# Peptides against a protein of PDB entry 4DOW, part 38

Target 1, 157 residues: chain A of PDB entry 4DOW
Amino acid sequence: TFSWVGRPLPNRKQFQQMYREICMKINDGSEIHIKVGQFVLIQGEDNKKPYVAKLIELFQNGAEVPPKKCARVQWFVRFLEIPVSKRHLLGRSPPAQEIFWYDCSDWDNKINVETIIGPVQVVALAPEEVIPVDQKSEETLFVKLSWNKKDFAPLPP

## One batch from the design tools (peptide; made by RFdiffusion4, then SolubleMPNN)

Design b2_p14_2_s3 (from b2_p14_2, 8 letters changed)
Fold by OpenDDE base, seed 3:
Structure b2_p14_2_s3 (fold): chain B 157 residues (1-157), chain A 14 residues (1-14)
Amino acid sequence: as target 1 above (157 residues)
Amino acid sequence: DDVEKLNEKRKKTL
């Protein structure tokens, strides 16, 4: 169950009411609050790890009947989501905790909030910074580079 | 590429 937290924010988009925060009540009855700007895990493919995304907007989509609670996201990709034929372009074997900023416009950046599994920590690093993979911190993901379906590039600001 | 095919579910509607 998902419910909005706080008052709607001013926006210029038709058929949408924007919010800063949403509350998700999980199966055991506990509640998790998620805000715009935070990172989330989103239900992935069958037998695959969840997708990773940054929440850009939270909004009620009044264009649907009934209205849907939605989010606009910035996608990230895991290394294993990159085509096998192009993985060599990274030039190294990334740790499991590394993700990449998806820098293409071909993906739908709108999701239903019900696909959100929960929050996740994502830390941006400079290229020279070491990812602490041997510290049993597998819950934290790290991003250094972007991926635009053609090559890897420095992380966007 | 099979990975690209899997990512089609996130593609924008044509």
Scores: peptide ipSAE 0.334, ipTM 0.863, DockQ to the pose 0.173
Fold by OpenDDE base, seed 5:
Structure b2_p14_2_s3 (fold): chain B 157 residues (1-157), chain A 14 residues (1-14)
Amino acid sequence: as target 1 above (157 residues)
Amino acid sequence: DDVEKLNEKRKKTL
């Protein structure tokens, strides 16, 4: 269950009400508040790891019937989401914790908030910084580079 | 292509 937190932000979009924060009720009854700018895990393909995305906008889309709670996101990709034939372009074997800023427009950046699994920590690192390899379960993801379907590039500012 | 399948949900619908 998802519900908006706070009042809608002023905007000119006739059919959209924008918000800064949404409340996610989890199965155990607890609540998680997710804000614009935070990173989330989004339901991936069947039986696959969830997608990673940064929340850019939260909005109720009144153009849909019934109105839907949506988000606009910046996508990231896991290394395994990069075509096998292109992985060598990285020039190294990344740790499992590394993700890449997806720098293409061919993906739909609008999602239903219902696909959000929960928040995740994503840390941007400089190229020279070493990704800390967690001895435990993966909790934090790290991003150094972007991926534009052609090559890896320095992370956008 | 398994990779292609992994990204299917995010593709824009034409």
Scores: peptide ipSAE 0.400, ipTM 0.889, DockQ to the pose 0.227; fails the geometry check
Fold by OpenDDE base, seed 1:
Structure b2_p14_2_s3 (fold): chain B 157 residues (1-157), chain A 14 residues (1-14)
Amino acid sequence: as target 1 above (157 residues)
Amino acid sequence: DDVEKLNEKRKKTL
C-alpha cells in the first residue's frame, strides 16, 4: 500500500497533484518513506534483477480514472542491460555494483509507484574514484558514467 | 537480443 505524505506541493499542471514523499507499507506492517531525489529499485522483467531509478517527481495523475499514484524517474542501467556487442566500449570489466545513467529518451520515464520494490543507495563518483567492492558495500550501487545507446560518457553534472 | 527483452517494460508505448 502506498500513501502520500504531507501536503501537495505548488504545481501548475492540470490534473496532477505533486508530492515530496510517499509511504510504502510492507507486509509486516512496517513503513518505508521514500522522497523525491532518492533512488529506488523497480520491478523488472520476470525472474530478472530489478531496475534502478532516481525519483524525480511524485504525483497523483488525476487524468486517469481512477487516479493513479505515479512517479517520474531517471533511469539507470546495469552493465548486463547493455547490448553484448557494445559492452567493449567501456574498455574495462565493471564491478557488479556499477550502474550507468541512461541518457536516452526512448524509454517511458513515468511509472506507477506500485512497481517500486524499495529504496536503494546510489553513490555518484568522479572518474578517478575507486568503486569499493566488499561485503559491507554490496548493497550500494555506484555510477560514474552515462550510456546513450552508442557510447559511454562522463556523468552529467 | 535478450537485452532488448530486459528493457521491454520501460519502452514507450506508441
Scores: peptide ipSAE 0.379, ipTM 0.881, DockQ to the pose 0.223
Fold by OpenDDE base, seed 4:
Structure b2_p14_2_s3 (fold): chain B 157 residues (1-157), chain A 14 residues (1-14)
Amino acid sequence: as target 1 above (157 residues)
Amino acid sequence: DDVEKLNEKRKKTL
């Protein structure tokens, strides 16, 4: 179950009310608050790891009936989500914790919030920084590069 | 490419 936290933010978009924060109630009754700017895991394909995304906007879409709680996201991709024929372009074997900023517009960046599994920690690193791979950091993901379906590139500031 | 299937849920519908 998802519910908005706080009052709608001022905006000029018709049929949309924007929010800063949403509350996710889990099966055990506990609550997790997720804010714009945080990273989340999103339900992926069957039998696959969840997608990773950064929340850019949280909004209620009043154009739908009934209104839907939605988010706009910046997508990330796992290495295994990159076409096999292009993986060699990375020039290295990345650790499982590495993800890449998806720098293309061919994907829908709008999601339903009910697809959010929960928050996840994503740490941006410089290309020369070493990704720490240990049991204590298994749940932390790291991003160094972007992927634009053609090549990898350093993340812009 | 089997990876294309992984992107179906995120692909824009034309």
Scores: peptide ipSAE 0.360, ipTM 0.874, DockQ to the pose 0.200

Design b2_p14_2_s4 (from b2_p14_2, 6 letters changed)
Fold by OpenDDE base, seed 5:
Structure b2_p14_2_s4 (fold): chain B 157 residues (1-157), chain A 14 residues (1-14)
Amino acid sequence: as target 1 above (157 residues)
Amino acid sequence: SDVEELNKQRKETL
């Protein structure tokens, strides 16, 4: 169950009420608060690792009947999502914790909040920085590069 | 479903 936290943010977007924070109630009765700017895991294909996204906006879509709680996100991709024929462009074997900024606009960046599994920690690193693998931070994901379906590139500013 | 649509998009465009 998802519910808005706080009052809608002032905006002039018709049919959209924007929020800063949402509350996710888990089966055990506990609550997790997720804010704009945080990273989340999104339900993916069955028996596969969930997708990773950064929350850009939280909003209620009043154009739908009934209104739905939605989010606008920046997508990331896992290495294994990249076509086999192009993986060599990375020039290295990435650790399991590495993800890539998806630098394309061909995907719908709107999701229903019900697809959110939970929050996740994502840390941006410079290319020369070492990803701390097999440490107590193994639950953390790391991003060094973007992927634009053609090649890898430094992260956008 | 929303998940199915998302999966479809990612498989088609990557």
Scores: peptide ipSAE 0.419, ipTM 0.898, DockQ to the pose 0.776
Fold by OpenDDE base, seed 1:
Structure b2_p14_2_s4 (fold): chain B 157 residues (1-157), chain A 14 residues (1-14)
Amino acid sequence: as target 1 above (157 residues)
Amino acid sequence: SDVEELNKQRKETL
């Protein structure tokens, strides 16, 4: 179950109410609060690792009947999602914790909040920085580069 | 479902 936290933020969109924070209630009755700007895991294909996204906006879409709780996100991709024929373009074997900023507009960036599994920690690193695979929690993901379906590039500012 | 649609979109573009 998902519910809004706080009052709606001022916006100029006729059919949308924007929020800063949402509450996710899990089976044991505990609550997880997720805010705009945080990273989340999104339900993916069965038996595969969940998708990773950064929350850009949280909004209720009043144009739909019934209204839906939605999020606008920036997508990331895991290395194994990249076609086998193009993986060599990275020039290295990435650690399992590395993800890539998806730098294309061909995906719908609106999701239903019901697809959110939970929050995840994502740390942005400069290209020259080493991913501390053995020193940090295996639950932390790292991003250094973007992927635009053609090549890898430095992370957008 | 929303999950199925998302999976379909990602598989078609990557």
Scores: peptide ipSAE 0.423, ipTM 0.900, DockQ to the pose 0.824
Fold by OpenDDE base, seed 4:
Structure b2_p14_2_s4 (fold): chain B 157 residues (1-157), chain A 14 residues (1-14)
Amino acid sequence: as target 1 above (157 residues)
Amino acid sequence: SDVEELNKQRKETL
């Protein structure tokens, strides 16, 4: 289950209440708090690795009936999601921990918070920095580049 | 479902 943490943020948008933080209650009874600016795993297809996103906004959508808890996100893509014909454009074989900033606006960036699996650590690196591949970093994802469906590019500011 | 719609969108536009 998901519940809002704290008071809604002041905003002018009718039918929307914005929040800074949401609480995710897990099956074992423990609670995980997720804040705007953090990264999350989003449910994907069966037998597929979950999607990765950065939380930009948390809000309750009062325009829907019933109201839904939603988030606006910045999407990332895994290397294996990129079409086979375009993968060579990277010029290297990336480690499994590398993801790419999705630099297109053709995807809906609004999600239902119920699709969130949990938080994940994402670290931005410069192109010249080495991605650690040791076992201690297996749960950490790294991003160096963006993907815009045409080519790879440096991360946006 | 929301997940199904998301999957469909990503497959069509990547």
Scores: peptide ipSAE 0.419, ipTM 0.897, DockQ to the pose 0.780
Fold by OpenDDE base, seed 3:
Structure b2_p14_2_s4 (fold): chain B 157 residues (1-157), chain A 14 residues (1-14)
Amino acid sequence: as target 1 above (157 residues)
Amino acid sequence: SDVEELNKQRKETL
């Protein structure tokens, strides 16, 4: 169950009420608050790790019947999502904790908040910085580079 | 479903 926290923010988008924060009530009855700017895990394919996204906007889409609670996101990709034929372009074997900023516009960046599994920590690193290996891969993810379906590139600002 | 559509899109574009 998802519920908006706080009052709608001013915006110029038609049929959309924007919010800063949403409350997610999980199966055990506990509540988790998620804010714009945080990172989340999104339900993916069976037997695969969840997708990773940064929340850019939280909004209720009033154009739908009934209205849907949605989010606009910046997508990330896991290394194993990169086509096998292009993985060599990275020039190294990334740790399991590394993800990549998806630098393409061909994906729908709007999601239903009901697909959110929960929050996740994502840390941006400079190329010269070392990814910590003493942490569990499921707890903290790291991003250094972007992927645009053609090559890896420095992380966007 | 939304998940199925997302999965399909990612499979097609990556």
Scores: peptide ipSAE 0.423, ipTM 0.898, DockQ to the pose 0.774

Design b2_p14_3_s1 (from b2_p14_3, 6 letters changed)
Fold by OpenDDE base, seed 5:
Structure b2_p14_3_s1 (fold): chain B 157 residues (1-157), chain A 14 residues (1-14)
Amino acid sequence: as target 1 above (157 residues)
Amino acid sequence: SDVEKLNEERKKTL
């Protein structure tokens, strides 16, 4: 169950009430608060690792009947999502904790918040920085590069 | 479903 935290942010977008924070109630009764700017895991295909996204906006879509709780996100991709024929462009075998900034606009960046599994920690690193694999930070994901369906590139500013 | 739609979109464009 998802519910808005706080009052809607002032805006003039028709049919959209924007929020800063949402509350996710878990089955055990505990609550997790997720804010704009945080990273989340999104439900993926069965038996596969969840997708990773950064929350850009939280909003109620009043154009739908009934209104839906939605989020606008920046997508990331896992290495294994990249076509086999193009993986060699990375020039290395990435650790399992590495993800890539999806630098394309062909995907819908709107999701229903019900697809959110929970929060996740994502850390941006410079290309020269070592990903701390097999350490206590194993729960953390790391991003060094973007992927634009053609090649890998440094992260956008 | 929303998840199915998302999965199909990603498979189509990657």
Scores: peptide ipSAE 0.472, ipTM 0.912, DockQ to the pose 0.798
Fold by OpenDDE base, seed 4:
Structure b2_p14_3_s1 (fold): chain B 157 residues (1-157), chain A 14 residues (1-14)
Amino acid sequence: as target 1 above (157 residues)
Amino acid sequence: SDVEKLNEERKKTL
């Protein structure tokens, strides 16, 4: 289950209440707090690795009936999600921990928070920096480049 | 479902 943490942030949107933080209650009874600016794993297809996103906004959508707890996100893509015909454009074989900033606006960036599996650590690196591949860093994802459906590029500012 | 809709959207546009 998901519940808002703290008071809603002041805003002018009549049918939206914005929040800084949400609480995710897990099956074992423990609670995980997720804040705007953190990265999360989003449920994907069966036997597929979950999607990765950065939380930009947390809000309750009062325009829906019933109201839904939602988030606006910046999407990332895994290398294996990129079409086979385009993968060569990277010019290297990336480690499994590398993801790419999705630099397109054709995807809906609004999600239901119920699709969130949990938080994940994402570290931005410069192109010249080496991605750690040791066992201690297996849970950490790394991003160096963006993907815009045409080519790879340096990360946006 | 929301997950199904998301999956279909990504498959079409990547």
Scores: peptide ipSAE 0.473, ipTM 0.912, DockQ to the pose 0.793
Fold by OpenDDE base, seed 3:
Structure b2_p14_3_s1 (fold): chain B 157 residues (1-157), chain A 14 residues (1-14)
Amino acid sequence: as target 1 above (157 residues)
Amino acid sequence: SDVEKLNEERKKTL
């Protein structure tokens, strides 16, 4: 169950009420608050790790019947999502904790908040910085590069 | 479902 926290923010988008924060009530009854700017895990395919995204906007889509609680996101991709034929372009074997900024506009960046599993920590690193290996891969993810379906590139600002 | 649509989109574009 998802509920908006606080009052709607001013915006100019038709049929959309924007919010800064949403409350997620999970199965055990506990509540987690998620804010714009945080990173989330999103339900993916069976037997695969969840998708990763940064929340850019939280909004209720009033154009739908009934209205839906949605988010606009910046997508990330895991290394194993990249086609086998192109993985060599990285030039190294990434740790399990590394993800990549998806630098393409061909994906719908709007999601239903009901697909959110929960928050996750994502840390941006410079190329020369070493990814810590003493942490569990499921707890903290790291991003150094972007992927645009053609090549890897320095992380966008 | 929304998840299914998301999965299909990612498979087509990556």
Scores: peptide ipSAE 0.476, ipTM 0.911, DockQ to the pose 0.811
Fold by OpenDDE base, seed 1:
Structure b2_p14_3_s1 (fold): chain B 157 residues (1-157), chain A 14 residues (1-14)
Amino acid sequence: as target 1 above (157 residues)
Amino acid sequence: SDVEKLNEERKKTL
C-alpha cells in the first residue's frame, strides 16, 4: 500500500498533484518512506534482477479514472540488459554492482508506484574511482557511465 | 499488468 506524505507541492499541471514523499507500507506493518531524488528498485521480469531508477517526480495522475499514484523516473540499465553484441564496447568486465545511466528517450519514464519494490542506494563515481567489491557494499550500486544504445559515455553532469 | 508492459518495452528497445 502506498500513500502520500505531506501536502501537495505547487505546480501548474491541471490534472496532477505533485508530492515530495510517499509512504510504502509492507506486510509486517512497517513503513518505508521514499522521497524525490532517491533511487528505487522496480519489479522486473521473473528470475531477473529488478530494474533501477531515480525518482524525478511523484504525482497523482488525476486525468486517469481512477486516479493513479505515479512517478517520473530516470532509468538505469544493468550490464546484462545490454545486447551481447555491444557489451564489448565497455572495454572491461564490470562488477555486478555497476549500473549505467540510460541516455535515451525511447522508454516511457512514467511508472505506477505499485511497481516499486523498495529503495536502493546508488552512488555516482568518477571514471577513475574504484568500485568497491566487498560484502559491506553489496547492497550499493554504482554508476560511472551512460548508455545510449550505441556507446558508453561519461556520466551526464 | 504494468510490470508486463514495462518488461515488454525494455525488451524491444535493448
Scores: peptide ipSAE 0.476, ipTM 0.912, DockQ to the pose 0.821

Design b2_p14_3_s2 (from b2_p14_3, 8 letters changed)
Fold by OpenDDE base, seed 3:
Structure b2_p14_3_s2 (fold): chain B 157 residues (1-157), chain A 14 residues (1-14)
Amino acid sequence: as target 1 above (157 residues)
Amino acid sequence: SDVEELNEQRKKTL
């Protein structure tokens, strides 16, 4: 169950009520608050790890019947999501904790909030910085590079 | 479902 926290933001888009925060009530009855700018795990495909995304906007889509609670996201990709034929372009074997900023416009960046599993920590690193290996791979993720379906590139600002 | 639609979109574009 998802519920908006606070009042709608004044700078709404057409047919959309924008919010800063949403409350997620999980199966055990506990509540987690998620804000714009945070990173989340999104339900993935069967037998695959969840997708990773940064929340850019939270909004209620009034154009749908009934209205839907939605988010606009910046997608990330895991190394294993990259086509096998292109993985060699990285030039190294990344740790399981590394993800990549998806730098393409061909993906729909709007999601229904019901696909959110929960928050996750994502840390941006410079190329020269070392990814810590003493942490569990599912707890903290790290990003150094972008992926645009053609090559890897420095992380966007 | 919405999850299925999302998965299909990502699969088509990767």
Scores: peptide ipSAE 0.052, ipTM 0.696, DockQ to the pose 0.830; fails the geometry check
Fold by OpenDDE base, seed 5:
Structure b2_p14_3_s2 (fold): chain B 157 residues (1-157), chain A 14 residues (1-14)
Amino acid sequence: as target 1 above (157 residues)
Amino acid sequence: SDVEELNEQRKKTL
């Protein structure tokens, strides 16, 4: 169950009420609060690892009947999501904790909040920085590069 | 479902 936290943010967007924070109630009765700017895991394909995204906006879509709780996201991709024929362009074997900024606009960046599994920690690193592997920080994901369906590149500013 | 639609979209664009 998802519910808005706080009052709608002032805006003039028709059919959209924007929020800063949403509350996710878990089966055990506990609550997790997720804010704009945080990273989340999103339900992936069956038997696949969840998708990773950064929350850009949280909004209620009043154009739908009934209104839906939605989010606008910046997508990330896991290495195994990249086509096999292009993985060699990375020039190295990445650790399982590495993800890539998806630098394309061909994907819909609107999601229903019901697809959110929970929050996740994502840390941006310089290319020369070492990703800590097999450490207690294994729950953390790391991003060094972007992927634009053609090649890998430095992260956007 | 919403999840299925999202997954399908990613498959088409990868």
Scores: peptide ipSAE 0.051, ipTM 0.693, DockQ to the pose 0.819; fails the geometry check
Fold by OpenDDE base, seed 2:
Structure b2_p14_3_s2 (fold): chain B 157 residues (1-157), chain A 14 residues (1-14)
Amino acid sequence: as target 1 above (157 residues)
Amino acid sequence: SDVEELNEQRKKTL
């Protein structure tokens, strides 16, 4: 169950109410609050790791019937999502915790919030920084580079 | 479903 937290933000979009925060109620009855700017895991394909995204906007789309709770996101990709033929362009074997900023606009960046599994920690690192791989950091993802379907590049500012 | 649409789109554009 997802519900808005707080009052809608002022905006001039006719059928859209924007919010800063959403509450996700999980099975045990506990609540997780997720805000714009946080990173989330999004449900992927069966037997696949969830997608990773940064929340850019939270909004209720009143143009849909019934109104839908939506988000706009910045996508990230896992290394294993990159085509096999292009993985060599990284020049190294990344740890499982490394993700890449998806630097293309060809993907729809609108999602239904119901596809959100939960929050995740994503840490930006310089290319020369070492990704820690230990029990304490296993749930943390790290980003150093962008991927634009052609090559890897330094992380956008 | 929304999840299915998302997955299909990503498959096409990767």
Scores: peptide ipSAE 0.051, ipTM 0.693, DockQ to the pose 0.832; fails the geometry check
Fold by OpenDDE base, seed 1:
Structure b2_p14_3_s2 (fold): chain B 157 residues (1-157), chain A 14 residues (1-14)
Amino acid sequence: as target 1 above (157 residues)
Amino acid sequence: SDVEELNEQRKKTL
């Protein structure tokens, strides 16, 4: 179950109410609060790892009947989501914790919040910084580069 | 489901 936290933010969109924070209630009755700007895991394909995204906006879409709780996101991709034929363009074998900023507009960036599994920590690193692979906290993901379906590039500012 | 629709969209674009 998802519910809005706080009052709606001022906006100029006729059919949207924007929010800063949403509350996710899980099976044990505990609550997880997720805010705009945080990173989330989204339900992936069967037998695959969850998708990763950054929350850009949280909004209720009043144009739909019934209204839906939605998010606008910036997508990330895991290395294994990149086509096998193009993985060599990275020039190295990435650690399992590395993800890539998806730099294409061909994906819809609107999601239903019910697809969110929970929050995840994502740390942006400079290209010269080393990803800590030996740390027990394998829960943290790292991003250095973008992927635009053709090549890898430095992370957008 | 909404989850399935999202997954299908990503499959088509990758």
Scores: peptide ipSAE 0.052, ipTM 0.697, DockQ to the pose 0.800; fails the geometry check

Design b2_p14_3_s3 (from b2_p14_3, 7 letters changed)
Fold by OpenDDE base, seed 5:
Structure b2_p14_3_s3 (fold): chain B 157 residues (1-157), chain A 14 residues (1-14)
Amino acid sequence: as target 1 above (157 residues)
Amino acid sequence: SDVEKLNEQRKKTL
């Protein structure tokens, strides 16, 4: 169950009420608060690791009947999502914790919040920085590069 | 479903 936290943010979008924070109630009764700017895991294909996204906006879509709680996100991709024929362009074997900024606009960046599994920690690193693998930070994901369906590139500013 | 639509979209691209 998802519910808005706080009052809607002022905006001029006719059919969208924007929010800063949402509350996710888990089956055990506990609550997790997720804010704009945080990273989340999104339900993916069955028996596969979930997708990773950064929350850009939280909004109620009043154009839908009934209104739905939605989010606008920046997508990331896992290495294994990249076509086999192009993986060599990375020039290295990435650790399991590495993800890539998806630098394309061909994907719909709107999601229903019900697809959110929970929050996740994502840390941006410079290319020369070492990913701390097999440490107590193994639950953390790391991003060094973007992927634009053609090649890898430094992260956008 | 929303998940199915998302999966299909990503499969088409990658």
Scores: peptide ipSAE 0.485, ipTM 0.912, DockQ to the pose 0.755
Fold by OpenDDE base, seed 4:
Structure b2_p14_3_s3 (fold): chain B 157 residues (1-157), chain A 14 residues (1-14)
Amino acid sequence: as target 1 above (157 residues)
Amino acid sequence: SDVEKLNEQRKKTL
């Protein structure tokens, strides 16, 4: 289950209440708090690795009936999601931990928070920095580049 | 479902 943490942030949107933090209650009874600016795993297809996103906004959508707890996100893509015909454009074989900033606006960036699996650590690196591949870093994802469906590029500011 | 909609969208655009 998901519940809002704290008071809603002041805003002018009549049918939206914005929040800074949400609480995710897990099956074992423990609770995980997720804040705007953190990265999360989003449920994908069966037997597929979950999607990765950065939380930009947390809000309750009062325009829907019933109201839904939602988030606006910045999407990332895994290398294996890139079309086979375009993968060579990277010019290297990336480690499994590397993801790419999705630099397109053609995807809906609004999600239902119920699709969130949990938080994940994402570290931005410069192109010249080495991605650690040791076992201790297996749970950490790294991003160096963006993908805009045409080519790879440096990360946006 | 929301997940299904998301999956279909990504399949179309990648």
Scores: peptide ipSAE 0.484, ipTM 0.912, DockQ to the pose 0.788
Fold by OpenDDE base, seed 1:
Structure b2_p14_3_s3 (fold): chain B 157 residues (1-157), chain A 14 residues (1-14)
Amino acid sequence: as target 1 above (157 residues)
Amino acid sequence: SDVEKLNEQRKKTL
C-alpha cells in the first residue's frame, strides 16, 4: 500500500498533484518512506534482477479514472541488459554493482508506484574513481557512465 | 500488467 506524505507541492499541471514523499507500507506493518531524488528498485522480469531508477517526480495523475499514484523516473540499466554484441564497447569487465545511466528517450519514464519494490543506494563516481566492491555493502550500486544504445559515455552532469 | 508492459518495452530496445 502506498500513500502520500505531506501536502501537495505547487505546480501548474491541471490534472496532477505533485508530492515530495510517499509512504510504502509493507507486510509486517512497517513503513518505508521514499522521497523525490532517491533511487528505487522496480519490478522486472521474473527471475531477473530488478530495474533501477531515480525518482524525478511523484504525482497523482488525476486525468486517469481512477486516479493513479505515479512517478517520473530516470532509468538505469544493468550491464547484462546491454546487448551481448555491444558489451565489448565498455572495454572492461564491470563489477556486479555497476549500473549505467540510460541516455535515451525511447522509454516511457512514467511508472505506477505499485511497481516499486523498495529503495536502493546508488552512488555516482567520477570515471577515474574505483568502485569499492569489497569495501562497501553489496547492496550499494555505482554509476560512472551513461549508455545511449550506441556507446558508453561520461555520466551527464 | 504495468510490469509486463515495461518488460516488453525494454526488451525491444535492448
Scores: peptide ipSAE 0.490, ipTM 0.914, DockQ to the pose 0.834
Fold by OpenDDE base, seed 3:
Structure b2_p14_3_s3 (fold): chain B 157 residues (1-157), chain A 14 residues (1-14)
Amino acid sequence: as target 1 above (157 residues)
Amino acid sequence: SDVEKLNEQRKKTL
């Protein structure tokens, strides 16, 4: 169950009420608050790790019947999502904790908040910085580079 | 479903 926290923010988008924060009530009855700017895990394919996204906007889409609680996101990709034929372009074997900023516009960046599994920590690193290996891969993810379906590139600002 | 649509889109583009 998802519920908006706080009052709608001013915006110029038609039929959309924007919010800063949403409350997620999980199966055990506990509640987790998620804010714009945080990173989340999104339900993916069976037997695969969840997708990773940064929340850019939280909004209720009033154009739908009934209205849907949605989010606009910046997508990330895991290394194993990169086509096998292109993985060599990285020039190294990334740790399991590394993800990549998806630098393409061909994906729908709007999601239903009901697909959110929960928050996740994502840390941006400079290329010269070392990814910590003493942490569990499921707990903290790291991003250094972007992927645009053609090549890897420095992380966007 | 929304999840299915997302999965299909990602498979087409990656």
Scores: peptide ipSAE 0.491, ipTM 0.913, DockQ to the pose 0.805

